Peptides against a protein of PDB entry 4BOS. Designs and how they scored, part 40

Target 1, 163 residues: chain A of PDB entry 4BOS
Amino acid sequence: PVLTRTVVPADNSCLFTSVYYVVEGGVLNPACAPEMRRLIAQIVASDPDFYSEAILGKTNQEYCDWIKRDDTWGGAIEISILSKFYQCEICVVDTQTVRIDRFGEDAGYTKRVLLIYDGIHYDPLQRNFPDPDTPPLTIFSSNDDIVLVQALELADEARRRRQ
Target 2, 163 residues: chain A of PDB entry 4BOS as posed
Amino acid sequence: PVLTRTVVPADNSALFTSVYYVVEGGVLNPACAPEMRRLIAQIVASDPDFYSEAILGKTNQEYCDWIKRDDTWGGAIEISILSKFYQCEICVVDTQTVRIDRFGEDAGYTKRVLLIYDGIHYDPLQRNFPDPDTPPLTIFSSNDDIVLVQALELADEARRRRQ

## One batch from the design tools (peptide; made by RFdiffusion4, then SolubleMPNN)

Design b1_p14_4_s2 (from b1_p14_4, 10 letters changed)
Fold by OpenDDE base, seed 5:
Structure b1_p14_4_s2 (fold): chain B 163 residues (1-163), chain A 14 residues (1-14)
Amino acid sequence: as target 1 above (163 residues)
Amino acid sequence: SLAAAVARAAALAA
């Protein structure tokens, strides 16, 4: 089996598209962002004590209005929220540093999903199988260390090609 | 689906 990258549109919502892809088992839906932005805003608004100005860099209400705009980018805060919501570890491999940042690693989730990040753009990762009748896998066991090695190899190749 | 995920969140909040 080989870990591969599925390129999603380089719009302002690539993080949301990528997360949706992996948590839904490989479904590409570039139109998912508006609803995901509203979901994040609802979660943030529900807990102003945790999602404070110190965490958000702005007031709770200002963040909610900001994230619902169609031209604002998601990042680490949104990944953390989505990890909790989907009850899975989200692993982001960075092509610039060839390192993996793990979100939700302390929560004891049994599943993990993987994204690849180049400093400005997110794409989802999937495992392809030799048997053409076996669909690609996007949700892995949190005990699957091989997929993390494969992700690092993929990121290193991307770095060498300046992808 | 995303719709199903929203429904799950609503169930957890109830």
Scores: peptide ipSAE 0.023, ipTM 0.604, DockQ to the pose 0.022
Fold by OpenDDE base, seed 3:
Structure b1_p14_4_s2 (fold): chain B 163 residues (1-163), chain A 14 residues (1-14)
Amino acid sequence: as target 1 above (163 residues)
Amino acid sequence: SLAAAVARAAALAA
């Protein structure tokens, strides 16, 4: 089995497209972003005590309006929210630092998904199998440390290509 | 699905 990257459009919504891809088992839908932005805004709006200005860097209402714009970028806050919503660990491997940031690692989720990040763009990762008729896997066991090693290897190779 | 997710979010927000 080989861990590979599926390149999604380099638009302002690549994070949402990538997350949707992995949590839905490999469904590429570049048009999913508007509804995912609304999903996040709805979650944030529903709990202003938790999603405070201290966390958001702006008022709850301001954040909700901001994240629903089509030209605003998602980041750690959005990943954390999506991890909680989908009840899975979201692991982001960074090609610039060759490190993995794990979101939801303390929540006890049994599943994890993986993204690759280069500093400006997110892409989803999937495991391909030798049998071409076996569909790629995007949802892994949270105990599968091999996939994390493979992600690091993939990121390191990507970094080498840029050097 | 995204549709199901939206429905879930609406329920949580209620």
Scores: peptide ipSAE 0.023, ipTM 0.605, DockQ to the pose 0.024
Fold by OpenDDE base, seed 1:
Structure b1_p14_4_s2 (fold): chain B 163 residues (1-163), chain A 14 residues (1-14)
Amino acid sequence: as target 1 above (163 residues)
Amino acid sequence: SLAAAVARAAALAA
């Protein structure tokens, strides 16, 4: 099995598209962003004590309005929220540093999904199988350390290509 | 599905 990158559109919503792809088992839907933005806004709005100005960098209401815009970028806050919502680790391998940032790692989730990030753009990762009739896998066991190694290898290769 | 996820969000927010 080989871990591969599925390139999603380089629009302002690549994070949402990528997360949706992996949590839905490999469904590419570039139009998913509006609903995912709304999802995040709803979660944030529901707990203003937790999602404070200190965390958001703006008032709860301001953040909710901001994230629902079609041209604003998601980041660590949104990934954290989505990890909690989908009850899985979201592991982001960075091609610039060849590091994996794990969101939800302390929550005891049994599943993990993987994204690759280049400092600007997010793409989803998937495991392809030798059998062409077996669909790619996007949801992994949180005990599957091999997939993390493969992600690092993928990131290292990407970094080397830019050298 | 995303639709199901949105519904779940409502439940979590409650």
Scores: peptide ipSAE 0.022, ipTM 0.616, DockQ to the pose 0.024
Fold by OpenDDE base, seed 2:
Structure b1_p14_4_s2 (fold): chain B 163 residues (1-163), chain A 14 residues (1-14)
Amino acid sequence: as target 1 above (163 residues)
Amino acid sequence: SLAAAVARAAALAA
């Protein structure tokens, strides 16, 4: 099996497209972003005590309006929210540092998904199988550390390519 | 699907 990158559009919603891709089992739908943004806004609005200005860097209402714009970038806050929503660990391998940031790692989720990040763009990762009749896998066991090694290798290769 | 998972958001809000 080989871990590969599926390049999604380099629009301002690549994080949402990438997350949707992996949690839905490999469905590429760039049009998912508006609904994904609304979902995050709903979750944030539902708990103003937790999603405070200290967490958001702006008021709860300001954040909700901001994240629903079509030109705002998602980041750690959004990944954390999506991890909780989809009940899975979201692992982001950074090609700049060749390190993996794990979101939801302490929540006890049984599943993990993987994204690759270069500092400005997110793409989803998938495992391809030698058997052409076996579809790619995007949802892994949270105990599958082999996929993390493969992600690091992929990131290292990408890093070298940009040097 | 994302649309079908709306019920999960309600559960998380509780």
Scores: peptide ipSAE 0.021, ipTM 0.618, DockQ to the pose 0.023

Design b1_p14_4_s3 (from b1_p14_4, 9 letters changed)
Fold by OpenDDE base, seed 3:
Structure b1_p14_4_s3 (fold): chain B 163 residues (1-163), chain A 14 residues (1-14)
Amino acid sequence: as target 1 above (163 residues)
Amino acid sequence: SLAEAVARRAALAA
């Protein structure tokens, strides 16, 4: 089995497209972003005490309006929210640093998904199997450390090739 | 799944 990267469109919604891809078992839907942006805004709006101005960098209402724009990027706060919503670890391997940032790692989730990040763009990762009739896997056990090693190898190769 | 996500969203909105 080999860990591979699925390149999603390089638009401002690549994070949402990538997360949707992995949590839905490999479904590529570039049109999913508006709904996911609304979902995040709804979650943030529902708990202004937790999602405070200190965390958001702006008022709760301002953030909700901002994240619903089609030209604003997603980052750590959005990943954290999506991790909680989908009840899984979201592991992001960075090609610039060859490091993995784990979101939801202390929540006790049994599942993890993986993204690859180059500093501006997110793509989803999947495990391909030798049997062509076996579909790729996007949801892994949180105990699967091999997939993390493979992700680091993938990131290191990307770093060396600058791609 | 998406179905589970929709259900969870409904619960959060309630």
Scores: peptide ipSAE 0.032, ipTM 0.708, DockQ to the pose 0.022
Fold by OpenDDE base, seed 4:
Structure b1_p14_4_s3 (fold): chain B 163 residues (1-163), chain A 14 residues (1-14)
Amino acid sequence: as target 1 above (163 residues)
Amino acid sequence: SLAEAVARRAALAA
């Protein structure tokens, strides 16, 4: 089995597209972003005590309006929210540092999904099997550390291509 | 999928 990258459009919504891809088992839907943005805004609005200006960098309302724009980028806050929403660990391998940031790692989730990040763009990762009739896997056990090693290898290779 | 599971959970909670 080989871990591979599926390149999604660089349309400011790559994070949402990538997350949707992995949690849906490999469905590429670049049109998913508006609803996911609204979902995040709804969650943020529902808990203004936690999602404070200190966390958001802007008022709760300002953030909600901002994230619902089609040209604003998602980041760590959005990943954290989506991890909680989908009840899975979201692991982001960074090609610049060759490190994995784990979101939701302390929540006790049994599943993990993986993204690759180059500093500006997110793509989803999937495991391809030798049998072409076996569909790629995007949802892994949270105990599957082999996939994390493979993700690091992909990131390292990507970094070498840029350097 | 995880999305489907979440959708079911949300429906049950409604």
Scores: peptide ipSAE 0.045, ipTM 0.684, DockQ to the pose 0.019
Fold by OpenDDE base, seed 2:
Structure b1_p14_4_s3 (fold): chain B 163 residues (1-163), chain A 14 residues (1-14)
Amino acid sequence: as target 1 above (163 residues)
Amino acid sequence: SLAEAVARRAALAA
């Protein structure tokens, strides 16, 4: 089995497209972003005590308005929220540092998904199998550390190629 | 799944 990168559109919503891809088992839907943004805004608005200005960098209402714009990017806050919503670890391998940031790692989730990040753009990762009749896997066991090693290898190669 | 996600969102909105 080989871990591979699926390149999604380089728009301001690549994080949402990438997350949607992996949590839905490999469904590429670039049109998912508006709904994903609304979902995040709904979650943030539902708990203003937890999602405070200290966390958001702006008021709860300001953040909700901001994240619903089609030209604003997602980051650690949105990944954390999506991790909680989908009840899975979201592991982001960074091609610039060749390190993995784990979101939701202390929540006790049994599943993990993987993204690759180059400092600007997010893409989803998937495991391809030799048997062509076996569909690619995007949802892994949180105990599967081999996939993390493979992700690091992929990121290191991307770094060397300046991809 | 999408169905599970929708269900979670509905629960949060309720």
Scores: peptide ipSAE 0.036, ipTM 0.711, DockQ to the pose 0.022
Fold by OpenDDE base, seed 5:
Structure b1_p14_4_s3 (fold): chain B 163 residues (1-163), chain A 14 residues (1-14)
Amino acid sequence: as target 1 above (163 residues)
Amino acid sequence: SLAEAVARRAALAA
């Protein structure tokens, strides 16, 4: 089995497309972003005590209006929210630092999904199997440390190609 | 669970 990267469109919604891909078991849908943006805005609006201006960098209402635009990028706040919503750990391997940032790691989730990030763009990761009848896997056990090693190897190779 | 979350997403999209 080999961990591979699926390149999604380099539009303003690559994070949402990538998350949708992995949590849906490998479904590429670049049109998923508007719905996911609305979901995030709804969750943020529902808890203004936690999602304060200090956390968001803008007022709760301003953030909700901002994230629903089709030309704004998602980041750590959105990943954290999506981790909670989908009840899974979201692991992001960074090709610039060759490090993995884990979101939801202290929540006790039994499942994890993986993204690869280059400082600007997000892509989803999947495990491919030698058996052609076995579809790629995008949802892993939170105890599967091998997939994290493979993700680091993939990121390191990507970094070397850019140097 | 993840399956339950996917179901919630589907409900929101409907």
Scores: peptide ipSAE 0.032, ipTM 0.683, DockQ to the pose 0.023

Design b1_p14_4_s4 (from b1_p14_4, 9 letters changed)
Fold by OpenDDE base, seed 2:
Structure b1_p14_4_s4 (fold): chain B 163 residues (1-163), chain A 14 residues (1-14)
Amino acid sequence: as target 1 above (163 residues)
Amino acid sequence: SLERAIEERRRLAE
């Protein structure tokens, strides 16, 4: 069992592609971004009291228009929203700091997914098995701390490669 | 799929 990185296109929608990949069990769909952007905008628009200007950094309406653009980048806000929507913890391991940022960790979700982030680009992580007939796993138990250790190891290796 | 997930959310919101 080895944790590996699947490189997705380095476009402005890599976060959405990566999240879609892991929450759908390893489905690579680079064309998923427009729909995911619309989904996020719909969620934000549905609760203007929670998704306030203080949280969004812009008005609710401005954010919705902004995130639906095909050239805007997703970040922590979008990850938080997607974590809530998919009811899973989203763990992002940063190759620059070798640290894991956990989104939804206090929500009591039973599942977690993992992304790797280099400061610009997001990629999904998956667990491969020795049996070639067993498909890779992208959705882990929230109690599986081994996968977090493996993610940190991947990040550390990536950092050392660049230094 | 994402479409199924969106539909599920809509159903729960009704």
Scores: peptide ipSAE 0.023, ipTM 0.618, DockQ to the pose 0.021
Fold by OpenDDE base, seed 3:
Structure b1_p14_4_s4 (fold): chain B 163 residues (1-163), chain A 14 residues (1-14)
Amino acid sequence: as target 1 above (163 residues)
Amino acid sequence: SLERAIEERRRLAE
């Protein structure tokens, strides 16, 4: 089995598209962003004590209005929220640093999904199998450290191509 | 804390 990258559209919603892809088992839906933005806003609005201005960098209401815009970019806050919502670890491998940021690693989730990030754009990662009848896997065991090694290898190769 | 972790990631992504 080999870990591969699925390139999603390079728009302001690539994070949401990528997360949706991996948590839904490999479904590419570039139109998923509006609903996911609303989902995040709903979660944030539901717990203003936790999602404080200190965490959001703006008031709870301001953040909710901001994230629902179709031209704003998701980041660490949104990833952490989506990790909690889908109850899985979200691992982001950075092609610039060849490092993995893990979201939800302390929650005790049994599953993890992987994204690749180049400083601007997010793409989902999947495991492909030799058997053509076996669909790619996007949800991995949180004990599967091999997939993390493979993700680092992909990131390292990507970095070398840019040098 | 989550706050510090998020802030650090934001800084690194700039």
Scores: peptide ipSAE 0.024, ipTM 0.631, DockQ to the pose 0.049
Fold by OpenDDE base, seed 1:
Structure b1_p14_4_s4 (fold): chain B 163 residues (1-163), chain A 14 residues (1-14)
Amino acid sequence: as target 1 above (163 residues)
Amino acid sequence: SLERAIEERRRLAE
C-alpha cells in the first residue's frame, strides 16, 4: 500500500474540496465548496460565545458573510470546525516545514484523514492498494501512525523537488 | 454524504 496525493483544482476552495474528498472516501467534487462554506457559517453562527471575535479575528456575523464568499480561502479555523463536525482528526502535512499539524487530536476521535499543504494549496491524501478493484482508503484509524510517517515522506519528497 | 450531514446538523441545532 502506498500513500498518494490527489491533486484537486488550484482554486480558492481547495481546502473544502480536499476535506470533502477524504471524509467521503475518495469522492472528488470540486462543486462542494458552496455547501461546505454554508455548513461552516451555520456552525459558527450557532455558537457566538464559542466562536468569538477573538477566535475569528472579526465579528461572528462578519466571518459568516466572509466564509460564504466564493473567493475566500479556508484555513486552520475552518479545519478545526470541520474536524469537530465530522468527528475525525484532520492531519495536515506541510511540505514547507515537513511537519504535521493535527486538528482534533485531543478530542478522542477514532478516525483520521490527511491533507497535504504547500503554504497556499491543499490536496487530499489516500492509500492505494495493489488490487485494482480495492478502492483507495482515505479514512484511517487514529492509531495508524504509519500513515503519518508516509505523509512526512511525501512532504519531504515534495520539498526536495522544489530544491 | 454532505447533504445528509448538513441536514442532521440542522436538525440537531433546532
Scores: peptide ipSAE 0.025, ipTM 0.630, DockQ to the pose 0.022
Fold by OpenDDE base, seed 5:
Structure b1_p14_4_s4 (fold): chain B 163 residues (1-163), chain A 14 residues (1-14)
Amino acid sequence: as target 1 above (163 residues)
Amino acid sequence: SLERAIEERRRLAE
């Protein structure tokens, strides 16, 4: 089995497209972002005590208006929210540092998904199998540490190509 | 789908 990267459009919504891809088992839908942005805004608005200005960097209302724009980028806050919503660990491997940031790691989720991040753009990761009739896997066991090693190898290779 | 996921979450919250 080989871990591979699927390149999604660089349209300011790559995070949402990538998350949707992995949690839905490998479905590419670049049009999913508007609804996901509304979902995040709804969750944030529902808990202004937790999602405070200290967490958001702006008022709760300002953030909700901001994230619903089609040209704003998602980050750690959005990943954390999506991890909770989909009840899975979201692992992001960074090609600049060759490190993995794990979101939801202390929540006790049994499943994990993986993204690759280059400092600007997010892409989803998937496991391909030798049997061509076996579809790629995007949802892994939270105990599968092999996939994390493979993700680090993929990131390290990407870094070497740039330097 | 996202729509299904949202619906499931609503059901669990209600």
Scores: peptide ipSAE 0.023, ipTM 0.620, DockQ to the pose 0.021

Design b1_p14_5_s1 (from b1_p14_5 with A1S N5K P14A)
Fold by OpenDDE base, seed 5:
Structure b1_p14_5_s1 (fold): chain B 163 residues (1-163), chain A 14 residues (1-14)
Amino acid sequence: as target 1 above (163 residues)
Amino acid sequence: SAAAKAAALEALRA
């Protein structure tokens, strides 16, 4: 079993596409972003007390309007929201720092998904199996720390390629 | 915390 990345389009919505890919079990749908952006906006709008200006860096409504644009990049806030929505840990392995940022790690989710981030782009990660008839796995047990090790190895290799 | 994760917002933008 090998952890690999599936390169998704760099169309300003790579985070959303990547999240959709992993939470849907390996479905690449670049057209998923508008609905995911709207979903995030709806969640944020529904709880202005929690999603305050202090968290958003802008007013609740300003954020909602902003995130729904097709050219705005997602980040930690969006990942956190999507983690809660999909009820899974979202683990982001950063190839620049070779570190994993875990979202939802304290929520008690039984599942985790992984993304790889290079500072300007997100891609989803999947586990491939030797048996060609066994489809890749994108949803892992939250107890599977081996996948995190593999993700770090993948990130380290990517970092070394840039050095 | 949500606030801590938000602090990493720009660092994880893409």
Scores: peptide ipSAE 0.374, ipTM 0.812, DockQ to the pose 0.069
Fold by OpenDDE base, seed 3:
Structure b1_p14_5_s1 (fold): chain B 163 residues (1-163), chain A 14 residues (1-14)
Amino acid sequence: as target 1 above (163 residues)
Amino acid sequence: SAAAKAAALEALRA
């Protein structure tokens, strides 16, 4: 099996598209972003004590209005929220640093999904199988450390290509 | 922790 990247549109919503892709088992739907933004805003609005101005960098209301715009970028805050919502570890492999940031690693989730990040764009990762009749896998066991090694190899190769 | 990462406002933005 080989780990591969599915390139999603660079439309300012690549994080949401990528997360949706992996948590839904490989469904590419760029139109999912507005609802995912609303979902995040709803979660943030529901708990202003936890999602404080100190965490958000702006008032709870300002953040909710901001994240619902179609041109604002997602980041660590949104990944953390989505990890909790989908009850899975979200692993981000960074091609610039060749390291993996794991979100939800302390929650005891049994599943993990992987994204690849280059500093300005997110794409989802999937495992392809030799049998063409076996569909690609996007949801891995949280004990599958081989996929993390493969993700690092993919990131390292990407970095070398840009040198 | 996820909470600590959430506090990093511009981390991993894209």
Scores: peptide ipSAE 0.377, ipTM 0.819, DockQ to the pose 0.066
Fold by OpenDDE base, seed 2:
Structure b1_p14_5_s1 (fold): chain B 163 residues (1-163), chain A 14 residues (1-14)
Amino acid sequence: as target 1 above (163 residues)
Amino acid sequence: SAAAKAAALEALRA
């Protein structure tokens, strides 16, 4: 079994598409982005005390309007929210630094999913199996540290290609 | 906290 990436469209919603892909078991649906954006806005709007201007960099209402635009980029705030919503650790492997940022790492989730990030684009990661009839795996045990090693190897290879 | 980490990692936008 090897870890591979599925390239999703660079349409300003790659983060949402990538998260949806991994948490839904490998379903590629770029049309999921508007609903994902609305979901995030709904969660943020529901707790203005927690999602304060200090966290959002703008008022709660301004953020909600902003994130629902089809051209705004998602980031760590959105990943954190989605991690909580889907009750899974979201691991982002950065090809620029060859580091993994883990979201939800202290929540005690039993599952983890992986994204690969290059500074301007997100893609989902999946484990492919030798058996062609076995579908790729996108949801891993939070104890599966091997997948993190494989993700780092993948990121390192990507970085070397750009050097 | 997760919130603090999220705020510190704004560089992850894409």
Scores: peptide ipSAE 0.379, ipTM 0.819, DockQ to the pose 0.066
Fold by OpenDDE base, seed 1:
Structure b1_p14_5_s1 (fold): chain B 163 residues (1-163), chain A 14 residues (1-14)
Amino acid sequence: as target 1 above (163 residues)
Amino acid sequence: SAAAKAAALEALRA
Protein backbone atom coordinates (compact mmCIF):
# COMPACT_ATOMS: atom_id res chain seq x y z
CA PRO B 1 0.00 0.00 0.00
CA VAL B 2 1.17 3.50 -0.86
CA LEU B 3 0.16 6.90 0.44
CA THR B 4 -0.85 9.38 -2.24
CA ARG B 5 -2.42 12.81 -2.48
CA THR B 6 -5.57 13.81 -4.30
CA VAL B 7 -5.20 17.31 -5.69
CA VAL B 8 -8.22 19.43 -4.85
CA PRO B 9 -9.03 22.82 -6.38
CA ALA B 10 -7.14 25.87 -5.21
CA ASP B 11 -10.35 27.83 -4.72
CA ASN B 12 -9.70 29.29 -1.25
CA SER B 13 -11.57 26.37 0.31
CA CYS B 14 -9.02 23.62 -0.15
CA LEU B 15 -8.75 22.99 3.59
CA PHE B 16 -12.44 22.30 3.94
CA THR B 17 -12.57 20.23 0.78
CA SER B 18 -9.60 18.23 1.96
CA VAL B 19 -11.00 17.59 5.42
CA TYR B 20 -14.35 16.58 3.98
CA TYR B 21 -12.62 14.22 1.59
CA VAL B 22 -10.76 12.32 4.26
CA VAL B 23 -13.45 12.19 6.94
CA GLU B 24 -16.05 11.02 4.43
CA GLY B 25 -13.89 8.20 3.17
CA GLY B 26 -12.67 9.71 -0.06
CA VAL B 27 -15.53 11.83 -1.32
CA LEU B 28 -14.32 14.73 -3.42
CA ASN B 29 -16.87 17.51 -3.19
CA PRO B 30 -15.59 21.06 -3.62
CA ALA B 31 -19.11 22.29 -2.97
CA CYS B 32 -18.90 21.12 0.64
CA ALA B 33 -17.06 24.22 1.82
CA PRO B 34 -20.02 26.51 2.53
CA GLU B 35 -21.60 24.00 4.88
CA MET B 36 -18.33 23.32 6.63
CA ARG B 37 -17.72 27.02 7.07
CA ARG B 38 -21.18 27.37 8.58
CA LEU B 39 -20.51 24.43 10.86
CA ILE B 40 -17.36 26.04 12.19
CA ALA B 41 -19.11 29.36 12.67
CA GLN B 42 -21.90 27.61 14.54
CA ILE B 43 -19.49 25.90 16.88
CA VAL B 44 -17.56 29.10 17.52
CA ALA B 45 -20.71 31.09 18.12
CA SER B 46 -21.95 28.50 20.60
CA ASP B 47 -19.06 29.09 22.99
CA PRO B 48 -17.84 32.69 23.00
CA ASP B 49 -16.04 32.16 26.29
CA PHE B 50 -13.83 29.44 24.90
CA TYR B 51 -13.48 30.91 21.43
CA SER B 52 -12.38 34.29 22.71
CA GLU B 53 -10.93 37.25 20.90
CA ALA B 54 -7.53 36.21 22.15
CA ILE B 55 -7.82 32.93 20.29
CA LEU B 56 -9.64 34.19 17.22
CA GLY B 57 -7.77 37.45 16.73
CA LYS B 58 -11.13 39.16 16.31
CA THR B 59 -14.48 39.19 18.04
CA ASN B 60 -16.49 35.99 18.04
CA GLN B 61 -19.10 37.53 15.77
CA GLU B 62 -16.52 38.99 13.41
CA TYR B 63 -14.83 35.63 13.09
CA CYS B 64 -18.09 33.86 12.34
CA ASP B 65 -18.90 36.32 9.60
CA TRP B 66 -15.37 36.14 8.25
CA ILE B 67 -15.02 32.37 8.11
CA LYS B 68 -18.32 32.04 6.28
CA ARG B 69 -16.96 34.07 3.36
CA ASP B 70 -16.09 31.91 0.40
CA ASP B 71 -12.68 33.51 -0.05
CA THR B 72 -11.18 33.30 3.43
CA TRP B 73 -8.53 30.75 4.28
CA GLY B 74 -8.84 28.18 7.00
CA GLY B 75 -6.04 27.27 9.33
CA ALA B 76 -5.12 25.70 12.62
CA ILE B 77 -8.14 27.09 14.43
CA GLU B 78 -10.52 25.53 11.93
CA ILE B 79 -8.60 22.26 11.87
CA SER B 80 -8.77 22.06 15.64
CA ILE B 81 -12.50 22.63 15.56
CA LEU B 82 -13.05 20.07 12.83
CA SER B 83 -10.94 17.51 14.64
CA LYS B 84 -13.16 17.84 17.66
CA PHE B 85 -16.33 17.77 15.60
CA TYR B 86 -15.42 14.67 13.63
CA GLN B 87 -13.83 13.02 16.65
CA CYS B 88 -10.60 12.20 14.88
CA GLU B 89 -6.99 13.27 14.90
CA ILE B 90 -6.15 15.49 11.96
CA CYS B 91 -2.51 15.29 10.95
CA VAL B 92 -1.10 18.04 8.77
CA VAL B 93 2.08 17.21 6.89
CA ASP B 94 3.96 20.40 6.05
CA THR B 95 6.11 20.09 2.94
CA GLN B 96 8.03 23.26 3.76
CA THR B 97 9.27 22.03 7.11
CA VAL B 98 8.78 18.27 6.68
CA ARG B 99 6.90 18.14 9.94
CA ILE B 100 3.57 16.76 11.04
CA ASP B 101 1.30 18.87 13.17
CA ARG B 102 -1.25 16.73 14.96
CA PHE B 103 -4.59 18.13 16.02
CA GLY B 104 -6.64 16.24 18.56
CA GLU B 105 -3.60 14.27 19.62
CA ASP B 106 -4.54 14.33 23.30
CA ALA B 107 -8.24 13.63 22.88
CA GLY B 108 -7.94 9.86 22.77
CA TYR B 109 -9.46 9.45 19.33
CA THR B 110 -9.08 6.06 17.69
CA LYS B 111 -9.02 7.47 14.16
CA ARG B 112 -6.71 9.80 12.27
CA VAL B 113 -6.80 11.48 8.89
CA LEU B 114 -4.02 13.20 6.98
CA LEU B 115 -3.65 16.39 4.99
CA ILE B 116 -0.63 17.71 3.12
CA TYR B 117 0.14 21.43 3.31
CA ASP B 118 2.61 23.41 1.22
CA GLY B 119 2.15 26.83 2.77
CA ILE B 120 -0.59 28.00 0.44
CA HIS B 121 -2.62 24.86 -0.32
CA TYR B 122 -4.09 21.78 1.34
CA ASP B 123 -4.66 18.38 -0.24
CA PRO B 124 -5.98 15.17 1.29
CA LEU B 125 -3.93 12.01 1.62
CA GLN B 126 -5.11 8.46 1.02
CA ARG B 127 -3.74 4.95 1.07
CA ASN B 128 -4.00 3.07 -2.20
CA PHE B 129 -4.03 -0.70 -2.30
CA PRO B 130 -2.53 -3.10 -4.84
CA ASP B 131 -5.95 -4.52 -5.62
CA PRO B 132 -7.51 -2.02 -8.01
CA ASP B 133 -10.95 -3.02 -6.80
CA THR B 134 -10.17 -2.02 -3.23
CA PRO B 135 -11.03 1.63 -2.66
CA PRO B 136 -8.46 3.96 -1.12
CA LEU B 137 -8.42 4.39 2.63
CA THR B 138 -8.56 7.87 4.17
CA ILE B 139 -9.33 7.04 7.80
CA PHE B 140 -6.52 5.36 9.68
CA SER B 141 -6.04 3.97 13.13
CA SER B 142 -4.52 6.47 15.53
CA ASN B 143 -2.02 3.70 16.25
CA ASP B 144 -0.94 3.51 12.60
CA ASP B 145 2.39 5.29 12.76
CA ILE B 146 3.47 3.83 9.44
CA VAL B 147 1.16 6.22 7.66
CA LEU B 148 2.90 9.12 9.40
CA VAL B 149 6.26 7.87 8.17
CA GLN B 150 4.88 7.61 4.66
CA ALA B 151 3.48 11.12 4.93
CA LEU B 152 6.87 12.48 5.93
CA GLU B 153 8.39 10.68 2.97
CA LEU B 154 5.90 12.37 0.68
CA ALA B 155 6.70 15.74 2.19
CA ASP B 156 10.43 15.22 1.84
CA GLU B 157 10.05 14.19 -1.77
CA ALA B 158 7.87 17.21 -2.46
CA ARG B 159 10.48 19.50 -0.94
CA ARG B 160 13.26 17.99 -3.02
CA ARG B 161 11.25 18.39 -6.19
CA ARG B 162 10.86 22.09 -5.54
CA GLN B 163 14.62 22.59 -5.24
CA SER A 1 -4.17 22.61 24.96
CA ALA A 2 -5.65 22.31 21.51
CA ALA A 3 -6.62 25.96 21.57
CA ALA A 4 -3.14 27.09 22.50
CA LYS A 5 -1.61 24.92 19.83
CA ALA A 6 -4.04 26.24 17.25
CA ALA A 7 -3.16 29.82 18.11
CA ALA A 8 0.54 29.10 17.85
CA LEU A 9 0.14 27.48 14.43
CA GLU A 10 -1.52 30.32 12.56
CA ALA A 11 1.04 29.81 9.82
CA LEU A 12 -1.09 26.91 8.60
CA ARG A 13 -3.53 29.24 6.85
CA ALA A 14 -4.53 28.25 3.31
Scores: peptide ipSAE 0.376, ipTM 0.817, DockQ to the pose 0.066

